Peptides against a protein of PDB entry 2AZE. Designs and how they scored, part 85

Target 1, 148 residues: chain A of PDB entry 2AZE
Amino acid sequence: AQECQNLEVERQRRLERIKQKQSQLQELILQQIAFKNLVQRNRHAEQQASRPPPPNSVIHLPFIIVNTSKKTVIDCSISNDKFEYLFNFDNTFEIHDDIEVLKRMGMACGLESGSCSAEDLKMARSLVPKALEPYVTEMAQGTVGGVF
Target 2, 101 residues: chain B of PDB entry 2AZE
Amino acid sequence: GRLEGLTQDLRQLQESEQQLDHLMNICTTQLRLLSEDTDSQRLAYVTCQDLRSIADPAEQMVMVIKAPPETQLQAVDSSENFQISLKSKQGPIDVFLCPEE

## One batch from the design tools (peptide; made by RFdiffusion4, then SolubleMPNN)

Design b1_p16_2_s3 (from b1_p16_2, 6 letters changed)
Fold by OpenDDE base, seed 4:
Structure b1_p16_2_s3 (fold): chain B 148 residues (1-148), chain C 101 residues (1-101), chain A 16 residues (1-16)
Amino acid sequence: as target 1 above (148 residues)
Amino acid sequence: as target 2 above (101 residues)
Amino acid sequence: TKVYKIVHPFAKLVPL
């Protein structure tokens, strides 16, 4: 009947919304893990060194990186107020945000690709609130979609 | 019947979404706490060594961009044009080169 | 042409 058809449309709408939120949640979890893991790493490193690194030797979040061949010629135009930048390259370049950098550094414990060792999973679980641990486990197993 | 089944499914989906929202709220709260913690912010950094592990500066130049929220980045990467445009409305943009050793 | 928005607290590039 028409009513059933309407409800089926609504069902599909809700399923899609849930799927989108699941994706968002997974990203939030990865961000949290990566951030906390980074902080933990640096804290440990500074303790071992008994001093913080020089201020200009580190890059604080947030940041974006652009990499290109050292042979690439770059022309840069900057507004006086530094609100606008224009870079022209004579060859290809790559852009990476800080989240991607952290993931590549292993700060997300391989959870982003479901490639966690037992130790990685243990670390990941330790970096989230208890309520999120089951979801982290599901992410590691690739079985996201069960009953919350 | 079918109508009753669909109605029940919708209620179950609503409950599932509410649970999902709750988990998301937990995550956003944790991220907010991290952003508000001075010590965490102080320790939230990468080194040039970290960046070298991603892009070897022996062969690649690594440029770092620090820009305010909502900054627009436009990238063109084609055989004809290779361009990056940055436009901020909330403050200055800082760009610097990661040193190589 | 790819257009992104920088989102914080991370500098995540979000397509527009």
Scores: peptide ipSAE 0.384, ipTM 0.913, DockQ to the pose 0.859; fails the geometry check
Fold by OpenDDE base, seed 5:
Structure b1_p16_2_s3 (fold): chain B 148 residues (1-148), chain C 101 residues (1-101), chain A 16 residues (1-16)
Amino acid sequence: as target 1 above (148 residues)
Amino acid sequence: as target 2 above (101 residues)
Amino acid sequence: TKVYKIVHPFAKLVPL
């Protein structure tokens, strides 16, 4: 009886760990798709334009975005070595990391929200190694969560 | 019996976790390869047009922060206080505004 | 108050 209880505790521990790893894997897949899709888009755009974009018009990864109303007053304090920043706002703001920005741009093909068309899914599959394609399919179907 | 069933379940869960670990290793390897590829890094950018699609500078001020790894960001967003604090340990932080079109 | 750490290769905000 005690042995069975010990194994049940271990089973639950492993199930929770697997669930966490599934979430991490999904995020890694989305990052890979978003990154490769972004690079592909930009490569194509530069080829069509036959020139790179102006240097001051692009922001390379990694980055963070903060947005607020244009009416918001912002006070900024910066250390001499620029290691520390303090921003004070008189109204609300939003913060977005580059991954979120890429997702909102559609770089993850809508896979992150289940808004993946057949064409989006085809693109997503083409941007991952063969071994990951079944998992991408499961993500699109919303069937990830069970132990495979 | 229950013992045999639980033992078998644990073996199956172990195999499943090993498969997940394998897939994660594939993903991390791919991301590492991309991070080490100079051409990919050159092309890994967004434009001001992209950012306008997320937050229109006509209505919103868009601030861009480029910070070293492990930088800490503290945010307070309440009726009494609206504040962002950045602390880097590995180098200087760059902040700039995304211009309007 | 929310505290985050910026992790790479992306600038992902991870809660602390």
Scores: peptide ipSAE 0.390, ipTM 0.914, DockQ to the pose 0.835; fails the geometry check
Fold by OpenDDE base, seed 1:
Structure b1_p16_2_s3 (fold): chain B 148 residues (1-148), chain C 101 residues (1-101), chain A 16 residues (1-16)
Amino acid sequence: as target 1 above (148 residues)
Amino acid sequence: as target 2 above (101 residues)
Amino acid sequence: TKVYKIVHPFAKLVPL
């Protein structure tokens, strides 16, 4: 019947929306873990050193990284107000946002790739509210989607 | 019948979505609290050593971009054009290089 | 050509 057809369309729409939200939730969890882990690492390091790092030796979030060969020639033009930048390279470059950098640093405990040791998983769980712990476990196992 | 089954499925999917929304709200709340915490902000940094672990300045030039929210970044990476364009509407952009060891 | 927007609090690159 037409009614069933309409409900099937709605069902598919909801399934797709849920899938999107699952991806968003996973990213949010990774961001939270990475951020808290970074803060924890730095706090410990500063306590160990008994001082904060020199101001110009650190890069605070947020940031973007661009890397290219040292042999690459870069021409840069900057507006007077520094609102606009134009970089021209004579060779390829890479762009990384801070989230990606944190992941590569292991700040997300390998959860993003499902490469969590027991210790990594324990750390990851400790960096989220209790309500999120089951989902972290599912992410580590690669079994996300069992919500329904 | 089929109608009853579909109706039941939709109800269950609604409950699942509500649970996801709840979890997402928890996450966004935590992130907001972290972003508003002065101590967390102070400690939310990486070092040049961290960046060298990602891209070694001995082989790669590492450029850092600090830009305001909503800054537009345009990247062209092709055989005949290698370009990055930055356009901010909310303030100046800062760019600097990480030194090699 | 790839066009992104920098989204805070993280500098996440979001396609436009």
Scores: peptide ipSAE 0.371, ipTM 0.913, DockQ to the pose 0.875; fails the geometry check
Fold by OpenDDE base, seed 3:
Structure b1_p16_2_s3 (fold): chain B 148 residues (1-148), chain C 101 residues (1-101), chain A 16 residues (1-16)
Amino acid sequence: as target 1 above (148 residues)
Amino acid sequence: as target 2 above (101 residues)
Amino acid sequence: TKVYKIVHPFAKLVPL
């Protein structure tokens, strides 16, 4: 009886770990797709323009963005060495990392929501190694979650 | 019995986890390769137009933060306090605003 | 209060 209880605890622990790893894998796939798609887009654009964009016209990864109403008053305190920042807002704000920005740009082909068009799915599959294609398909169909 | 069933389940779960680990290793390898490719890093950028498409600068101010790895970000967003604190240990933090449309 | 660390190569916000 005690042995069975111990195994039940272990079973639950493993199930939770697998669940976490599934989420991590999905995120890694999305990151890979988004990044490769971004690079591909920019490469094509630069080839068409026959030149890179001006250095100060682009924001290289990594970055985060903070957005708030343009009416929001922001007070900023900065240390002398710029190692520390303190921002005070008089209203709510949003923070987004670069991956989220890429997703919103459509760089993940809508795979993050499982709402891919046929063309989006084709693009997504083309941007991952063969071993990951089945998982991409499952993500697009919203059927990820089972234990295999 | 119950013991045999649980033992079998644990073996199956172990196999499933190993498969996940393998797939994750493939992903992390791909990301590492991208991070080591100088051309990819050069092309890993967004434009102000991209950011405008996400957060309308006509209504929203967009601030960009570039910080060194392991920088700590603390955010408080409540009815009584709206604050962001950044603390870097590896170098200076750069902050700039996206221009209006 | 939410506390994160910025993780490279992406600026991914990871909870501390």
Scores: peptide ipSAE 0.244, ipTM 0.903, DockQ to the pose 0.864; fails the geometry check

Design b1_p16_2_s4 (from b1_p16_2, 5 letters changed)
Fold by OpenDDE base, seed 5:
Structure b1_p16_2_s4 (fold): chain B 148 residues (1-148), chain C 101 residues (1-101), chain A 16 residues (1-16)
Amino acid sequence: as target 1 above (148 residues)
Amino acid sequence: as target 2 above (101 residues)
Amino acid sequence: SKVYKIVHPFAKLVPL
């Protein structure tokens, strides 16, 4: 019947929306864990050193990284107001946002790839509110994807 | 019947989405609190050593870009053209090299 | 070519 058909269309719409929100939530969780873990690491390091790092030795979030071979020739054009940049390379390059950098640093405890140890999982759980702990567990097990 | 079953499924999906929204609200709240905490922002940094662990400066040049929100980045990486374009509408962009140790 | 925007509070690159 037409009524059932309409409901099935709506069902599919909701399922797709839920799937999208699940992916978004997972990313938000990873961002939270990575950020808190980074802050915790740095706090501990500064306490152990009893001093902050030199100002010119640190890069505060947010940032983007571009890397290329040291042999790559780079030409740069900058607008007068520094609102526009143009970089021309003679070879390939890589771009990484700060979230990716943090993940590669292990700040997300390997949760992003489901390759976390028991200790990593414990750390990850400790860096999120209690309500999010079950979801972190599901992420670690690779069981996220089902509907609640 | 089929209609009743679909209706029930939709109600369950609605509840599931509401739970998901709740969790997302918790996450966004936490991130907002972190962004508003001065001490957290002070400690939210990576070092050149961290970057070297990802891209070895002995072999790779590492460029750092500090850009305002909503800055547009256009990248072309092909055999014929290698280019990055940055366009900001919120303020100036800062670019610097990560020094070698 | 690929076009992104930088989304804050983190510098996440989002395709346009």
Scores: peptide ipSAE 0.394, ipTM 0.914, DockQ to the pose 0.834; fails the geometry check
Fold by OpenDDE base, seed 1:
Structure b1_p16_2_s4 (fold): chain B 148 residues (1-148), chain C 101 residues (1-101), chain A 16 residues (1-16)
Amino acid sequence: as target 1 above (148 residues)
Amino acid sequence: as target 2 above (101 residues)
Amino acid sequence: SKVYKIVHPFAKLVPL
């Protein structure tokens, strides 16, 4: 019946929406873990050093990094108010946001790539609210995707 | 029948989505609280050493960009053009180099 | 060319 066909279309639409939200939740969880882990690391380091790092020696979130060969020639044009920048390179470059940097630093405990040791998983679980722990476990196992 | 089955499926999917939304709200709330916490903000940093671990300044120049929210970044990376443009609407952009060890 | 927006509190690059 036409009614059943309409409902099947709606069902598929909802399934796709849920899938998208699952991906968003996973990213949010990774962000939370990475952020809290970073803060925890730095707190511990500062306590051991008995002082905070020099102000100009650290980069606070948020940030973006651009890397290129040291041989790359870069021309930079900056507006007077510094609202606009234009960089011209004579060779290829890479751009990374802070989230990617944190992941590469291991701040997400390898959860993003399924390379999560038992200790990493324990850390990851400890950095999220209790309600999110089951989802973290599913992420580590690679079993996320079902409808609950 | 088929209609009843589909109707039931849609109800179950609605409940699942609501549960998912709830989890997302919990996570978003946690992130917001962290972003608003002064101590967390103070400790939310990386070092040049951290950056060197992912891109060694001995071989790679590492540029750091700090820009206001909603800043537009346009990147062109082709054989004919290698360009990055930044346009902020909310304030000045700061760019600096990570020093080599 | 790729155009992104910087989204806070993380500097996540999202396509415009």
Scores: peptide ipSAE 0.373, ipTM 0.912, DockQ to the pose 0.875; fails the geometry check
Fold by OpenDDE base, seed 3:
Structure b1_p16_2_s4 (fold): chain B 148 residues (1-148), chain C 101 residues (1-101), chain A 16 residues (1-16)
Amino acid sequence: as target 1 above (148 residues)
Amino acid sequence: as target 2 above (101 residues)
Amino acid sequence: SKVYKIVHPFAKLVPL
């Protein structure tokens, strides 16, 4: 009885760990797709233009975005060495990491929401190793979550 | 019995987790390769136009933060306090605004 | 308040 109870606890622990790993894997896949898609887009664009963009016109990863109303008043305090920043806003703001930005740009092909077209899915599959393609398909269909 | 059933379940879960670990290793390897490829890093950028497409500067101000690894970000967004704190231990933080154009 | 850590090579925010 006690042994069974111990195994049940272990079972629950493993189930939770698997669930967490499934989520992590999905995020990793989305990151990979988004990144590769971005690089591919930019490579193509630069080839077509026969030149790279002006240095100050682009933002290289990694970055964080903060957006707020243009009417929001922002007070910024910066340490002398620029190691510390403090921003005070008089209204609400939003924070987005670069991955989220890429997703919103469509770089993850809508896979993050399971809202990808046939062409989007084709692109997504082309940007991952073969071993990950079945998982990409499951993500697109919304069938992820099962234990295999 | 129950013991045998649980034992079998745990074995199956172990196999499932091992499969997940394998897939994750493949994925992390790909990401590492991307991070180590200088050409990919050179091309890993967004434009101000990209940001304007997702955050209209006509309505929103967009601030860009470039910070070293392990930088700590603390955000307070409540009716009484709206604050962002950044603390880096590995180098200076760069902050700039995207043009409204 | 929410505390995050910026993780590289991406700038993914992870809770602390």
Scores: peptide ipSAE 0.373, ipTM 0.912, DockQ to the pose 0.844; fails the geometry check
Fold by OpenDDE base, seed 4:
Structure b1_p16_2_s4 (fold): chain B 148 residues (1-148), chain C 101 residues (1-101), chain A 16 residues (1-16)
Amino acid sequence: as target 1 above (148 residues)
Amino acid sequence: as target 2 above (101 residues)
Amino acid sequence: SKVYKIVHPFAKLVPL
């Protein structure tokens, strides 16, 4: 009985670890899809324009965005070596990492919310290695959790 | 019996975790390949128009932060204190506004 | 107070 109880505790620990890794894998898949889709979009756009955009008109990954009202007063202190920044705002602000930005742009094809159209799913599948395609399908259907 | 069943379940979970690790390795490998591809890195950008889709510059100012890995970001957003602190130990941090703002 | 770590290749904010 005690041995069975110990094994059940271990079973629960492993299940929790697997769940965490599943979450990590899903995020990695989304990152890959979003990145490749972004690159594809920009490649196509540059081909149509027959030239790249001006260097100072684009923001390369990685980046973080901070936005606040234009009326917000911001005090900024910067160290001499630019290793430290301190921003003081007189009102609320928002922070978005580049992954969030790409998701909002639709670069993850709606896979992040399981809201893929047939075309979105086709695109998502085309942007991952064959071994990951079944998992992408499961993400789109909301059926992640099968035994590997 | 119960013991044998639990033992078998644990073995199956181990195999499942190994397959999961394999898939994760595939993903990390792909991301590494992307990071090493010069053309992909050149094309890995967003525009000010993209940023306007998430924060309209007509109403919001948008700051862009480019920081090295492991940079610490501390944010306080309360009625009494609104603050962002950035601390890097690996290199300088760049902060700028969108050029079209 | 929220503390994050920036991870690459994306500038993903990871809570500490």
Scores: peptide ipSAE 0.385, ipTM 0.912, DockQ to the pose 0.861; fails the geometry check

Design b1_p16_3_s1 (from b1_p16_3, 6 letters changed)
Fold by OpenDDE base, seed 4:
Structure b1_p16_3_s1 (fold): chain B 148 residues (1-148), chain C 101 residues (1-101), chain A 16 residues (1-16)
Amino acid sequence: as target 1 above (148 residues)
Amino acid sequence: as target 2 above (101 residues)
Amino acid sequence: SKLRESLKEARKKLAE
C-alpha cells in the first residue's frame, strides 16, 4: 500500500512535469515559426525592393512595446546615463514583448490560437524541422494536452 | 495488480518525457542557430508599419523600448498608480515612439 | 533574458 502510494505521487509529479514541458515546447515552436517567418518575409521584401529598409525605419528584435491611449499623459524621468527610466501615466497601459507582437502580426500563422488555414498550417510546418511537424499539426488541431 | 499498473504507467511516462525533451532540444537548437546567424539577425526586425497594424497610432501611442537583456522592468497599473520602471546594468536603454506615418 | 523574465513577472503581477 505504501509503495503504491509512493508511485502514485511520482506518477502525478511526472504528469505535471510533462504538462509543463508541453507548454514550454509549444511556446518554443511558436517562437521558432514566428522568427523564421519574419526573417523570410523581410528577406523577400528586401529582394523585391532591391535594397534594405532605412536604418531608422526598423526595430530589431529583441524589444518590448508599451501602448496606451493617445490621450494618456506620460511623464518620463531618465537618468543621465540612460540606465534608468521611470514612466508615469495618468491612465492604463499595455506592455507587450516582441514575441507577442509577432503573433499578432500573424507570424506564427495563427498556430497560437489554433486558427490556421490550410496555407497557414503548410507554412508553419515548413518552418520547423521534420521532427516537430507532428506536434505542429497537433497544435493546429488543438489536440495537444494528452500524454503521447 | 495496482502496483504493476503504476509501474507500467511510470515507464510509459518516462518515455513520453524523453520524447518531449528530445523535441525541446531540437527546438532550442533551432532558436540558437537563428540567434547565431548574422544574416538572420539582420533580418529579424519589424517596421513601424507592422506596429501600426496591431496598434493604430491614430488611437494608441506606441512606445518602443530597446534594452539590454539584463534590464529590470517593473510595472504598476492601478487606479492610483500607473508606472513603468526600467533599470539596466549593462548599457543604456533606448526608448522611442513609433510615428503614425 | 532577464528583461523578458521581468516583463513576464510584471505582467503576472498586473494580472493579479
Scores: peptide ipSAE 0.317, ipTM 0.917, DockQ to the pose 0.794
Fold by OpenDDE base, seed 5:
Structure b1_p16_3_s1 (fold): chain B 148 residues (1-148), chain C 101 residues (1-101), chain A 16 residues (1-16)
Amino acid sequence: as target 1 above (148 residues)
Amino acid sequence: as target 2 above (101 residues)
Amino acid sequence: SKLRESLKEARKKLAE
């Protein structure tokens, strides 16, 4: 009886760990798709324009953005070496990392929200190694969660 | 019996976890390859137009933060305090506004 | 990265 109880505890532990790893894997897949899709888009755009964009017009990854109303008053304190920043706002703000920005741009093909058309899914599959394609399919169908 | 069933379940879960680990290794390898490719890194950028599509500078101020990977970020967003703190250990932090078109 | 991790933690606090 005690042995069975120990194994049940271990089973639950492993199930939770697997669930966490599934979430991590999904995020990694989305990052890979988003990055590759972004690079592909920019490569195509530069080829069509026959020139790279102006240096001051692009923001290379990684980055973070903060957005707030234009009416929001922002006070900024900066250390002399620019190692420390303190921003004080008089109203609410939003923070987004580069990955979230890419997702909102559609670089992850809507796979992150299950809003993936057939064409989007085809694109997503084309941007991952063969071994990951089944998992991409499961993500699109919303069937990820079971132990495979 | 119950013991045998649990033992079998644990073996199956172990195999499933090993498969997940394998897939994660593939993903991390791909991401590393992208980070090591100079051309990919050159092309890994967004434009101000991209940011405008997410947060219109006509209505929203968009601040861009370029910070070293080991930078610490803290934020408070409440009725009494609205604050963002950045502390870098390796190198300066660059902050700029995304211009309007 | 630590930056991404700290951002994640910050968002957790903001959600509370």
Scores: peptide ipSAE 0.316, ipTM 0.918, DockQ to the pose 0.803
Fold by OpenDDE base, seed 1:
Parts: structure tokens; C-alpha cells; sequence
Structure b1_p16_3_s1 (fold): chain B 148 residues (1-148), chain C 101 residues (1-101), chain A 16 residues (1-16)
């Protein structure tokens, strides 16, 4: 019947929306873990050193990284007010945001790739509220979707 | 029947979505708390050493861009054009290089 | 943020 067809369309629509939200939730969890882990690392490091690092020796979030070969020639034009930048390269480049950098640093405990040791998983769980722990476990196992 | 089954599925999906929304709200709340905590923000940094661990400046030039949140970024990476454009409406953009060891 | 969104869009364009 037409009614059933309409409901099936709605069902598919909701399934797709849920899938999108699952991806968003996973990213949010990774961000939370990465940020908290970074803060803990730095807090510990500063305590060990008994002082904070020099102000110009660190890069606070947020930031973007651009990397290219040292042989790459870069031409840069900057507006007077520094509101506008234009970079021209003679070769390929890569762009990474701060979140990706943190992931590559291991701040997300390998959760992003499902490569968590027991210690990594324990750390990851400790950096999220209790309500999120089951989802972190599912992410580590690669079994996200059990919400249904 | 089929109608009853679909109706039940939709109700279950609604509950699942509500649970996801709840979890997402928890996450966004935690992230906001981090952003509002002065000490956390002070400690939310990486070092040049961290960046070197990802991209060795001996082989790669690492450029850092600090831009306001509403900055527009455009990039082209093709055989004929390699370009990055940044446009900020809310403040100056800062660009600097991480030195090699 | 808009910056993150623009970066995402840039990456999308680069992947096309």
C-alpha cells in the first residue's frame, strides 16, 4: 500500500540521518579525548619541568598546518592588514588541521583507527563521561551501530 | 503485518536517534567546558617537536597558520596550480614556520 | 567553525 511505501521512505531517511549522526558523534568523542589527553600530557610535562614552556615555543589550538617539500618555492602575498594571504607553490602541498595533528600524535589513543591497546582503551574511557564509555568501547571494537 | 512492522521500526529509530542526540549533547557540553576553562586552554598546545614528529622539517617545510574561526580557506592542488588563499573578516592571520632542529 | 568547514570543502575539492 501507499502508506507502507511512504513509511519505508521515511525509514530509509531516518537510517541515513542516524548514520550521519553516528559519524558526528564519533568525531566529537575523538576530539574530546584528544583535547583532554593533550591537556593532561602538557600539564604533566610542565609539572615535571616545574615551569611552563616559553610562550613562543608552543602553538595553541586552533591552528592549521601546511607542509611541503623544502625544495618547494613558495610565493606569499599579504594584505596590509594581514586579513588576506595568498600562497603560490611550485609543487604539491598538504594541509592538516589541529585535530588531525592530534590524532597523528596519538592523542586519540588510536581510537580513530581501532588500534587501541588495553592501556589506550583505558585512557580513552577515562577521558569521557560515563555515559559515553560504552560508545568508546564500541568504537575500539569497530562495532559502532549497536544503538539499534 | 507490514504496516505494523514499519511503524515499530520507526519508533525504534526515533528512540535510537534521541539517544544519539543525547550523547552528542554530552560531548558538545564537554568540549564547551574545555573551551571555557582557562587552564585547559592554556594547556591546549602542541610544540614544534610534536610537529616534527609528524613532518620532519629536515625534509618538509612546516608552516603554521593561526587564523580567526571565520576565516575562509581555499586551496588548489593541481599540476598547473598550487595555491592556498586565506581571507579573514574578523582579524589578522598569523603565519610562521616551525624551525628544524 | 567556518574555517574548519572551508578546510573540509577545500579537501573535498582537492579530492575531486
Amino acid sequence: as target 1 above (148 residues)
Amino acid sequence: as target 2 above (101 residues)
Amino acid sequence: SKLRESLKEARKKLAE
Scores: peptide ipSAE 0.318, ipTM 0.917, DockQ to the pose 0.798
Fold by OpenDDE base, seed 2:
Structure b1_p16_3_s1 (fold): chain B 148 residues (1-148), chain C 101 residues (1-101), chain A 16 residues (1-16)
Amino acid sequence: as target 1 above (148 residues)
Amino acid sequence: as target 2 above (101 residues)
Amino acid sequence: SKLRESLKEARKKLAE
């Protein structure tokens, strides 16, 4: 029946939309955990040191990093007002945003890979509102994707 | 019948999406609160040591880019060319190298 | 963030 066919199409459309939103939510949760964990780490560190780190030794968010072999030759062209940059490399490079950096630092407690320890999971749960805790649990055990 | 089943599925999906939206709103609210908290922003930093821990400058050159949020980034990484282009509309871009220890 | 979106897009292009 045509009506059933129309509803099937709509069903698939909604399923895909939900899947996309689930991915977005997971990323948002990871960002939240990473940011809060970073702040907490730094707060503790500064308290223990009884002073902030040297200003030139820290990089405030947001930022992007580019890494390449130290043997890579880089040519850089910069506009006078520094509004435009052009980098040419003679070899491959990698680009990472601050979120990825935080993840690699462990700030997301390994939740991004769904392989966090019990302690990491406890930390992750403590860094989100109560309403998000069940979702964090699902992320940790790799069971996200179900329709709720 | 099939029609009734599909109708029910759509209702359930609608409810699921609503719950999902609710959770997303909670999460975005938390992120906004972090961005609005001066102390949190002050503490939202990494160190060169942190960067060294994930990308060893002894083996890798690490370049840090501080750019306005609306900056356009384009990258090409192929056998023919390796290029990064940055274009800002809101302000200057700051680029510096993370020194190796 | 356009920067983040650009980065995401760039990565997609690099993956092609």
Scores: peptide ipSAE 0.298, ipTM 0.916, DockQ to the pose 0.793

